# Ledger of designs, part 85: peptides against a protein of PDB entry 3S8F

Target 1, 157 residues: chain A of PDB entry 3S8F
Amino acid sequence: VLTLFVAVPSLMTAFTVAASLEFAGRLRGGRGLFGWIRALPWDNPAFVAPVLGLLGFIPGGAGGIVNASFTLDYVVHNTAWVPGHFHLQVASLVTLTAMGSLYWLLPNLTGKPISDAQRRLGLAVVWLWFLGMMIMAVGLHWAGLLNVPRRAYIAQV
Target 2, 166 residues: chain B of PDB entry 3S8F
Amino acid sequence: DEHKAHKAILAYEKGWLAFSLAMLFVFIALIAYTLATHTAGVIPAGKLERVDPTTVRQEGPWADPAQAVVQTGPNQYTVYVLAFAFGYQPNPIEVPQGAEIVFKITSPDVIHGFHVEGTNINVEVLPGEVSTVRYTFKRPGEYRIICNQYCGLGHQNMFGTIVVKE

## One batch from the design tools (peptide; made by RFdiffusion4, then SolubleMPNN)

Design b2_p13_7_s3 (from b2_p13_7, 7 letters changed)
Fold by OpenDDE base, seed 4:
Order: structure tokens, then sequence, then C-alpha cells
Structure b2_p13_7_s3 (fold): chain B 157 residues (1-157), chain C 166 residues (1-166), chain A 13 residues (1-13)
């Protein structure tokens, strides 16, 4: 049994996605080390949502390594750290990906494009969701490091 | 040119894969650094000890809360704790300040948590297994035990107390 | 080598 071996395919997948984003950005005219990022379609909530999910997934993935470590897990297990990790993984990446998928799927299913107002609202929603999720996740991780238990309505701090 | 596109993608993938590998080593290094600098206070996992949860209340060291605290040395105690739906026994757990306490915790029913507020004691308690944790209370007072593993309808009210006496 | 390293890490952590 090698738990940390799971990190290998996960990292490979994550950075393969990053490679795809770089390629796409460069095809859209982005140049240099970071110019390709600016060239990505940040005006499309169907794109922005899952990308923000990926950004939230980065610290979550790092936390996954911590949680998979026997000695480090002893520190964080069943503290607020754990739900912090879950919210980054599920409520950030999975949820934002689902949101993004809907922004693409619904127009295609209905045959009706989204209005500009709907697009702008969608962008606002996903950015606000991301911001709120980051605040909550950071708070939960911090609380966890302070030994605040999960599944309890009380805290020692 | 499709061929050029494939080559470009491959180059990017190789670059990011190399970066991935580098980051893996960075993470390992950070973990190693953390372990090297912050090893104090880590409670090692005890040996796996098994018990029969169906009889643990009737016989053995967990059967009588009045006999749960056993002095094993001049400044050493073993405390046999049951976590059950929905509480702990004994409750309160009374131990002396400065003594080395070995908690042996098990459950007769479902999985519970044993989280002692103000300490680094935080273990899951499984029926059929004995969780062992060693701790020395340096400060007298009351320490709250919190169940941090969902165990049923009364989970939110499942608390205990450790009283550390001077 | 990678598996050995990961195994060593897993044992150490």
Amino acid sequence: as target 1 above (157 residues)
Amino acid sequence: as target 2 above (166 residues)
Amino acid sequence: DLLAALDALDAAL
C-alpha cells in the first residue's frame, strides 16, 4: 500500500490541463511566459468557472498530500482542516466545473444563446463564489491548525 | 499544420511534466523540513490492540468506571475510557498534574472521536480496537473531551471532562 | 527509483 502514489497521476493530470491551457492561450495570440494566460477567454463564464475551480484545487491538492501523510494527518485529522480541504476540492473545483458546464450546456440544449447580461451576471457569480470559497477554506484550514474540531458546534479558540 | 500543433503540445506537456516533478520534490522537501523542525509533541500511534465490543462493558478493565484509573507507577497512570452513544466513562476522568497518563480508549457501539480540548490528543475510537495515547497534563484544571466523529442523533451533545488535580 | 522514493517517503511520513 502506497497512498502517496496517488499524487503522481493527479499531478500529471493537473499539469497536462495546464499545458492545454498554455497551448490554447498561445493559439489565441498570447506570448511570453505569462502572456498566454491573458489571452484566454476570461469573458466566458463557461471557461472562467472551471479555471477558478482549478486554482482552488491547487492548495486543496497540496492539502491532499498533507492528509495522506501519516504523521501530518495526525495533526489535522477530524479538525476544521478536513472540511476546508473538502470545500476546496468539492465546493470549489467540482461545483465550479459544474457551473461552467451549465453555461456551455444549456445554450446548446435550448438552442438559445445567453444574453450579454446573463454572461456578465454569470461571471460575477463564479468570481464571487470563488472568493467566498477561498475565504471559507482559508478560515477552515486556519481553524484546523488551531485544533478546532470538525463536527462540533464549539471551539477551543 | 496539425503536425506542428502536436509537436507544440508535446513540448508543453514535457515542460509541465518536468515542472510537476520539480514541485513534487519541493513538497517532499517542505514536508521533510516540517518534520525536522516540528517533531515535538507528535503522539505516536500505539500498537494495534483488539477487544470484543460486545463484552467490553461486562468484563475487563473498561467494565467498572470506578476502577478505570489505574496507577502503574509512581507518576504513571493508565486510564481505561469508553466512548459510547452518547458520552464517555469515566466522566469526569480525574488524573494528577504532571503524571504520565496512558489513555486506552475503546467503544462498545459505534465509531466515536476523542478530542481533548487544549491538548494534541485527537483520536478516533473504533469498536473492537483500543486506541492508546500518552499525555502529561502540565496545567491543572478541566479539559473538555469532544466527540469529533459523527456517531448518531446525540453526537452534538457528546462531551466528557478530564479533571487534572494538583 | 520513483517508486522506491515514494515508498521511502510513505514510510517516513
Scores: peptide ipSAE 0.006, ipTM 0.777, DockQ to the pose 0.015
Fold by OpenDDE base, seed 1:
Structure b2_p13_7_s3 (fold): chain B 157 residues (1-157), chain C 166 residues (1-166), chain A 13 residues (1-13)
Amino acid sequence: as target 1 above (157 residues)
Amino acid sequence: as target 2 above (166 residues)
Amino acid sequence: DLLAALDALDAAL
């Protein structure tokens, strides 16, 4: 129980961000339970990247609770499950947030807006990155459940 | 106005926080369910057993690999295993099929892993600490021991074998 | 002493 309390601040932070997204979407004209999502600026890689990072962070966060569990750690520890977890956390959220930040920062610092071609390329990059990360993460978690060890080139199955 | 905006934001935050709390309970429930339904597979953490890694090779039950397998009762054995850079001893570990095996694993040097392929045996081995794992091999054959904790240049080649005899 | 401290820490966690 005490260990799981560690998840509370993280969940609060994550869902506060979600609340901010909802508010922003509604300000942009989105209505209803899900209409606000469509109203968000999905044409801007500076927005899409960190949001995709957050989406990848959700299952990673759930996995974090599992990893922190005294009993469940016996199952997943030092298996491919663990790198599956932190790739969602680091290579998804952190990396995509950094990518998104650059899409905002560079135009701001140079005073030059990104071209439409650069924007489209940016969108392609972040979506492909996200897709690749999800495929890899699912594979690693699955392998971990099959008792494939981490830090080894040998697989049980 | 600012007041209306703050009120609206607060309402959304409350909703999402409620959802957050609900998800927390879901995760707790899942853990509780797993614990309740899989109690037989859980090896409780016992008393932490300590050893001196600087002398473990010279004295004590880990010192002689020829005496590492000790019969402690009818169809019960204790196996004293060293994980070291870069291998395991004894190697191979020979045990009878169907016997209850208690592995006592420690390291004289750095942290290693002890992952037995085909089993649920998977523990970290810390110098100065004895890892205890209980297992019964139901099928005869060879089981590979894999180091799944980075331990140096030879880590990738650090393997052992458990031979289960009929 | 260090081992005792570690044991105490482990017990507290």
Scores: peptide ipSAE 0.000, ipTM 0.780, DockQ to the pose 0.008
Fold by OpenDDE base, seed 5:
Structure b2_p13_7_s3 (fold): chain B 157 residues (1-157), chain C 166 residues (1-166), chain A 13 residues (1-13)
Amino acid sequence: as target 1 above (157 residues)
Amino acid sequence: as target 2 above (166 residues)
Amino acid sequence: DLLAALDALDAAL
């Protein structure tokens, strides 16, 4: 009950953030239905990291509803599905947000901008992290559906 | 102009809300699909039964592993299982093929898992509570029981076996 | 890449 209750405000927040991104993209010259996405500052790791985190959070959020379902819980509970969900929520959103925050915070605190090399390295790090996290998450969810238990080193499959 | 900006933001929010509504239906459909394709049957929760974990080893149906398997009817059995640190009793659990088995599982110590490989049996076992699971083994052989809830230093080695006889 | 795909999509719409 609590999870489902929290899901509604969370979804509202997510869509509000999306609306803000659209507005920002359009202010930056983006046009059309999707052109505003391209207009966002994808060259800034401080932007890219949390946005990738948000993208990973979407399937994770959907999974949260699944985990809270009475009937679906019988399928996924205490399987590899659960850590898959956790990694999308924590290791994706929280971690990427933290990573991105550093690229915003440090320049602002010191008054010194990051170098171009640091920027490029930052972009590489956050994209690689996201890619790896998605691979792992998909694998864990898949394994969970195959009844691979969590907290065990062996499985039938 | 602040007013114009606010109006624009509201318009975008309305659009995204409309999109969100559509996505809700998509998610519902995906959940339904998952239920239809990945459920090997529903293990219904039974009535909540309580037991004293401090005495369950000394008295009652869990006290004697030799009497843990009880025939309750034609082709029906109840198996009283203890999950403990670090194993299961009885071990092995011997049941006939094709019989309806009602597992009554509890713990004398800490929380454990009861995950039977090759089946959809996957429940947590709490001290003071009795977990009830009904299952019919259609295939003879050995089924491994795995503890999937951390229960201490020996957790990783906590296994049991169900032997299904022809 | 993704950005190029977005550009192409934007041009098509």
Scores: peptide ipSAE 0.006, ipTM 0.754, DockQ to the pose 0.644
Fold by OpenDDE base, seed 2:
Structure b2_p13_7_s3 (fold): chain B 157 residues (1-157), chain C 166 residues (1-166), chain A 13 residues (1-13)
Amino acid sequence: as target 1 above (157 residues)
Amino acid sequence: as target 2 above (166 residues)
Amino acid sequence: DLLAALDALDAAL
């Protein structure tokens, strides 16, 4: 009940954020159905990090609906599926948003801009983090569907 | 200028909301398709049944592990299982192949898991509540029971065995 | 103090 209660507002929020990104991209000169995406500031880790977090949140949010579904939850409950969901929601969305916020906050607080080397390193960190989280999340969801239990060091497979 | 910006934002929001609505129907359809084509079956939970965890070891159907397996009909059995820190009772659980088994599982102490490898049996066991699971073992052999809910220092070693005989 | 710490961090990176 709780998950389904927040699902609709969460979807509305997510699509509103997407609308804001489209608006920003078009203001930056992007045109067409997808051209606005390329126009966004992909050279800034403070932007890239939370956007990658949002991308991870899409399958994570879908998984939340699955976990809230009685019949489907019977299959995935207390399996590796659940940690997979958590790592998308917390270790991807929340963590990447925090990382992105830090890349904006530190220069703002110190009054010193980050160097180009620091910027490139930041981009590498964010992308590698996202890649690692996606690999792990896919693996955990797959293992969960294969009935690998949560909170156990053993598995049938 | 501000008014124009607001109109533009509204247009994008309307587009994305329409997309959102469409995706909602896609998800509903996907769930419906999954349910319709699901072949493994879902074991329905029984009615809520309560027991006193403080007396469950001394009286009632869980008290004697030697009487835990009860034949209720032709090729039908009820098995009264205790999940406790740190194991299962009876252990092993012996049942015949092809019989319909109703597991009645409860705990005298804390919350445990009851996950049977090689099956879709996976339930949490709460003190004071009886978990009911119905299953038919088609293949003979040994099935390991795993606790998948943290229950204390011995959690990782909490195992049981179901022996299915021909 | 916080700014000094942040400056030190910036110098170290």
Scores: peptide ipSAE 0.000, ipTM 0.747, DockQ to the pose 0.016

Design b2_p13_7_s4 (from b2_p13_7, 8 letters changed)
Fold by OpenDDE base, seed 2:
Structure b2_p13_7_s4 (fold): chain B 157 residues (1-157), chain C 166 residues (1-166), chain A 13 residues (1-13)
Amino acid sequence: as target 1 above (157 residues)
Amino acid sequence: as target 2 above (166 residues)
Amino acid sequence: AVDAALAAADAAA
């Protein structure tokens, strides 16, 4: 009930953020339907990390609705599906947002900008993290649909 | 100038909100599709039934594993199963092939899982509550019961067996 | 400590 109650406001918030990103991208010279995306600061890990988190949150959010649905939850409950959902929500969105926050916070706290090397390393970490999380999440969801249980070392398949 | 910027932002927000609404319908449709095509055989939830976990081992239908399998009709059985730390009783559970089996599962101690491999039987078992699952085994053989809810130090070794006889 | 961590990150990159 709670999940479904907050689902619509959460979606509205997510799309409002997207609207802000579009506006920002267009202010940065982006044109066309998708050109504004390219205009966003993809060279900044403080930007990339949260955005990748949001991308992971899309299927995760959909999964939240599934998990909150009685009939669908019966299919996925206590299977590998659930950890997959968690890793999208927590280990992707929350974690990547935290990572991104560091790339903003540390320069502000120290009064020193991050070096190009640190920036590049940060980008690599964020992208690799996202990639790994997506692979794991897809695998877990897939396994869950195949009725592989969670909290068990023996798989059905 | 600020007013113009706000109007522009509002326009984008309206567009994305419209997109949001459209996607909402898409998601609903996808859920409906999933339900229609992939949820065949979902076991409906039974009525809420409660028991006293402190006495369930001593009296009642769960007390004697030898009497746990009760024939309720010509091809219908009720099986009273206890999930406990760390196993299941009766073990094995013996039922005939093709019979409609109603599992009545409860716990005398902590929350456990009841996941039967090869089936869609997958429920949590709460002390003080009775989980009811209806299933018909079409194939003879052994079906492993797995606890998929952490229940203590022996959780990983908590297994049971359902033997379906031809 | 923060500077040291950043320096280490820079060296590792």
Scores: peptide ipSAE 0.005, ipTM 0.752, DockQ to the pose 0.020
Fold by OpenDDE base, seed 3:
Structure b2_p13_7_s4 (fold): chain B 157 residues (1-157), chain C 166 residues (1-166), chain A 13 residues (1-13)
Amino acid sequence: as target 1 above (157 residues)
Amino acid sequence: as target 2 above (166 residues)
Amino acid sequence: AVDAALAAADAAA
């Protein structure tokens, strides 16, 4: 129980970000419990990328609690579970946030807005990245639960 | 307008904070459920046991691989295993089926892994510390030991074998 | 090959 309380500040921070998104969505005309989500700018890769990162971070964060738990960590430690967790936390949230930042930064630095083709390509890139990352992460977590070792090129399973 | 916006943000934050607390309880419940239904059982940490890595090869129970398997009871054995760059000693480790095996594992050099496929044995091996793992092999056969902690250039080829005899 | 490179590195160490 005490170990889980370590996650409270992180959860507070994460959901404060979510609150900001809800506020933004409602300002854009979104209504209801979920209508604000649809109102967000899903046509902008600079927005979509970090949001997808946040979505990937949710199961990763839950896994973080597992990894920090004494008894449960014994099961998953140094198995494929661990790199699965890393890819959700770093390669999803951090990387997608960086990608999203790039889609905002480059147009501002160059003074040229991205073309519609570039925008569509950007959307394709971040969605495909997210999809691939989720597939890989699920696979790694699954393999980890099957006791596939980390840092090994072979496994009995 | 700014005041209204701040008030709205605060309301949303309160909602999400409540959600976060609810999720905390969900996670607690999930952990409790996992522990209660875990078929492999919970292995508690043992007492810290120390050894001198600089002399472990020359003196003590790890020094002679021929004497690594020690019968401590009618159906109980202690196996003193060295994980080193890059292999395990003894290799193979021969133990009888159905016996309670206590593995005492240490390293003379760097940190290694001791992951036995087909079992729940998975521990890091630190120089200067003795890792203790208890396991009973129910099925005869060969069990591969894999180093799952990077230990150098030969890490990927660092394997051992446990042979369980009928 | 990876193995050859590792062997060479080991020999050089």
Scores: peptide ipSAE 0.000, ipTM 0.782, DockQ to the pose 0.008
Fold by OpenDDE base, seed 5:
Structure b2_p13_7_s4 (fold): chain B 157 residues (1-157), chain C 166 residues (1-166), chain A 13 residues (1-13)
Amino acid sequence: as target 1 above (157 residues)
Amino acid sequence: as target 2 above (166 residues)
Amino acid sequence: AVDAALAAADAAA
């Protein structure tokens, strides 16, 4: 009950954020149905990191609804599915948002902009982090569906 | 200009709301697919049964592992299982192939898991509560019981065995 | 791969 109740405002927020991103992209010269995406500042790790976090949050949110269903939870509960869900929500969204925040915060606190090399390194870090998290999340969800237990070092599969 | 910007924002919001509605149906479809493919043999929730964890080892159906397997019908058994730090009782659990087995599982100490490999049996065992699971083993052999809920320093070594006899 | 995805988005504009 509580999870499903929270899901509604969360979805509303997600799509509102998406609308804001579209508006920003169009203000930056993007046109058409998808051109606004390309117009967003993908060269800035402070932008890329939280956006990638949001993307990872989408399947995680869907998983939350699954976990809240009595019938479906019976299948996935206390399997590797659960930590897969956690890593999408915490290790992806929260962590990447924190990383992105630092790429904005530290330059502003010190009054010194990051170098181009630091910017490129930052982009590499957040993209590699996202890729790794997605690989791990897919693996954990898949393992969970194969009935691999969580909190155990051994499984028959 | 401000008015124009307001209308533009509204248009984008409407578009994304329409998209959200479409995605809602996609998610419902995915849930339906999962239900159709992965939920065979779901164990229904039953009446909450409670027991005193402080006395469950001394008296009652869980007290003697030698009497843990009770035949309740021609092809029906009830097995009273204790999950404790750090193992299961009785161990091994011996049951006939093809018989309907009702597991009554509880704990005298802390929360444990009861995950039987090769089956859909996967429940948490809480002290003070009795978990009831019904299952019929169609294949003879050994089935490993794994604790999938952290219960202390010996958690990782907490295993049991169900032996299904022909 | 990232650049290719962005290029595809640009082409769809």
Scores: peptide ipSAE 0.000, ipTM 0.759, DockQ to the pose 0.406
Fold by OpenDDE base, seed 1:
Structure b2_p13_7_s4 (fold): chain B 157 residues (1-157), chain C 166 residues (1-166), chain A 13 residues (1-13)
Amino acid sequence: as target 1 above (157 residues)
Amino acid sequence: as target 2 above (166 residues)
Amino acid sequence: AVDAALAAADAAA
């Protein structure tokens, strides 16, 4: 139980970011309990990508708590569960954040804003990436729970 | 005003922090529930047993695969298994159905995996350490042992078999 | 055949 308290600062940090998003949305004119979400700049891939990364990071973080449990780690260790976990943490959050950063950085470095076509393409890329990552992650976690081993080309199921 | 703005920000932060803590307790509760309802086959961590990987093939209980399966009591066996590059010894491992099997697994060379299909047996095998796993096979048949830790070029072909006899 | 090839590769390494 004490080991699980390691999750406290991580959760606090995560939801502080959420609080920042709420504040930003309300500054942009969003009102009510959920109206601030719609007010966020969903037309900007530089914003959407990191946010989607955060969404993928949530189940990954929950999985992190599972992996930190001695008893539960026995169940999931070296199964497909593990790749599922780090794909959410790295290939979702880190990768999407990097992608979003590029959508901001390159226009600023070149001094040229992205075209509308590039913007739309960027949105398509990050959303499709997120969708694919979620499908893969769910599949890997599911396979792991079905005792599919990691680093093996065969499985019972 | 600045004071009002700060107060509003703090209110949002407090709300999200409360949600964060609530979710933490939910996760802990779910873990507790899982542990309470799924305790079968869980082996508590014991004392670390160590062995010399450089001599484990020449002397001791792992040295002779023909004597690897030892009956320790009525319907109780200890099986001394070596995981090596690239296979398992003995192979096959023959045990009776319904018997309590204690696997003592170690490696003479590098880290390997010991994953038995159809069971909850899944451990890493470290040179110099002995992994102990207890299991009772309820169904007869063949159970494949899979190495799920990279151990070299032959890793993907490293398999063993447990034969459970009626 | 695969095992033999891998064994040879390991020996050469």
Scores: peptide ipSAE 0.000, ipTM 0.787, DockQ to the pose 0.007

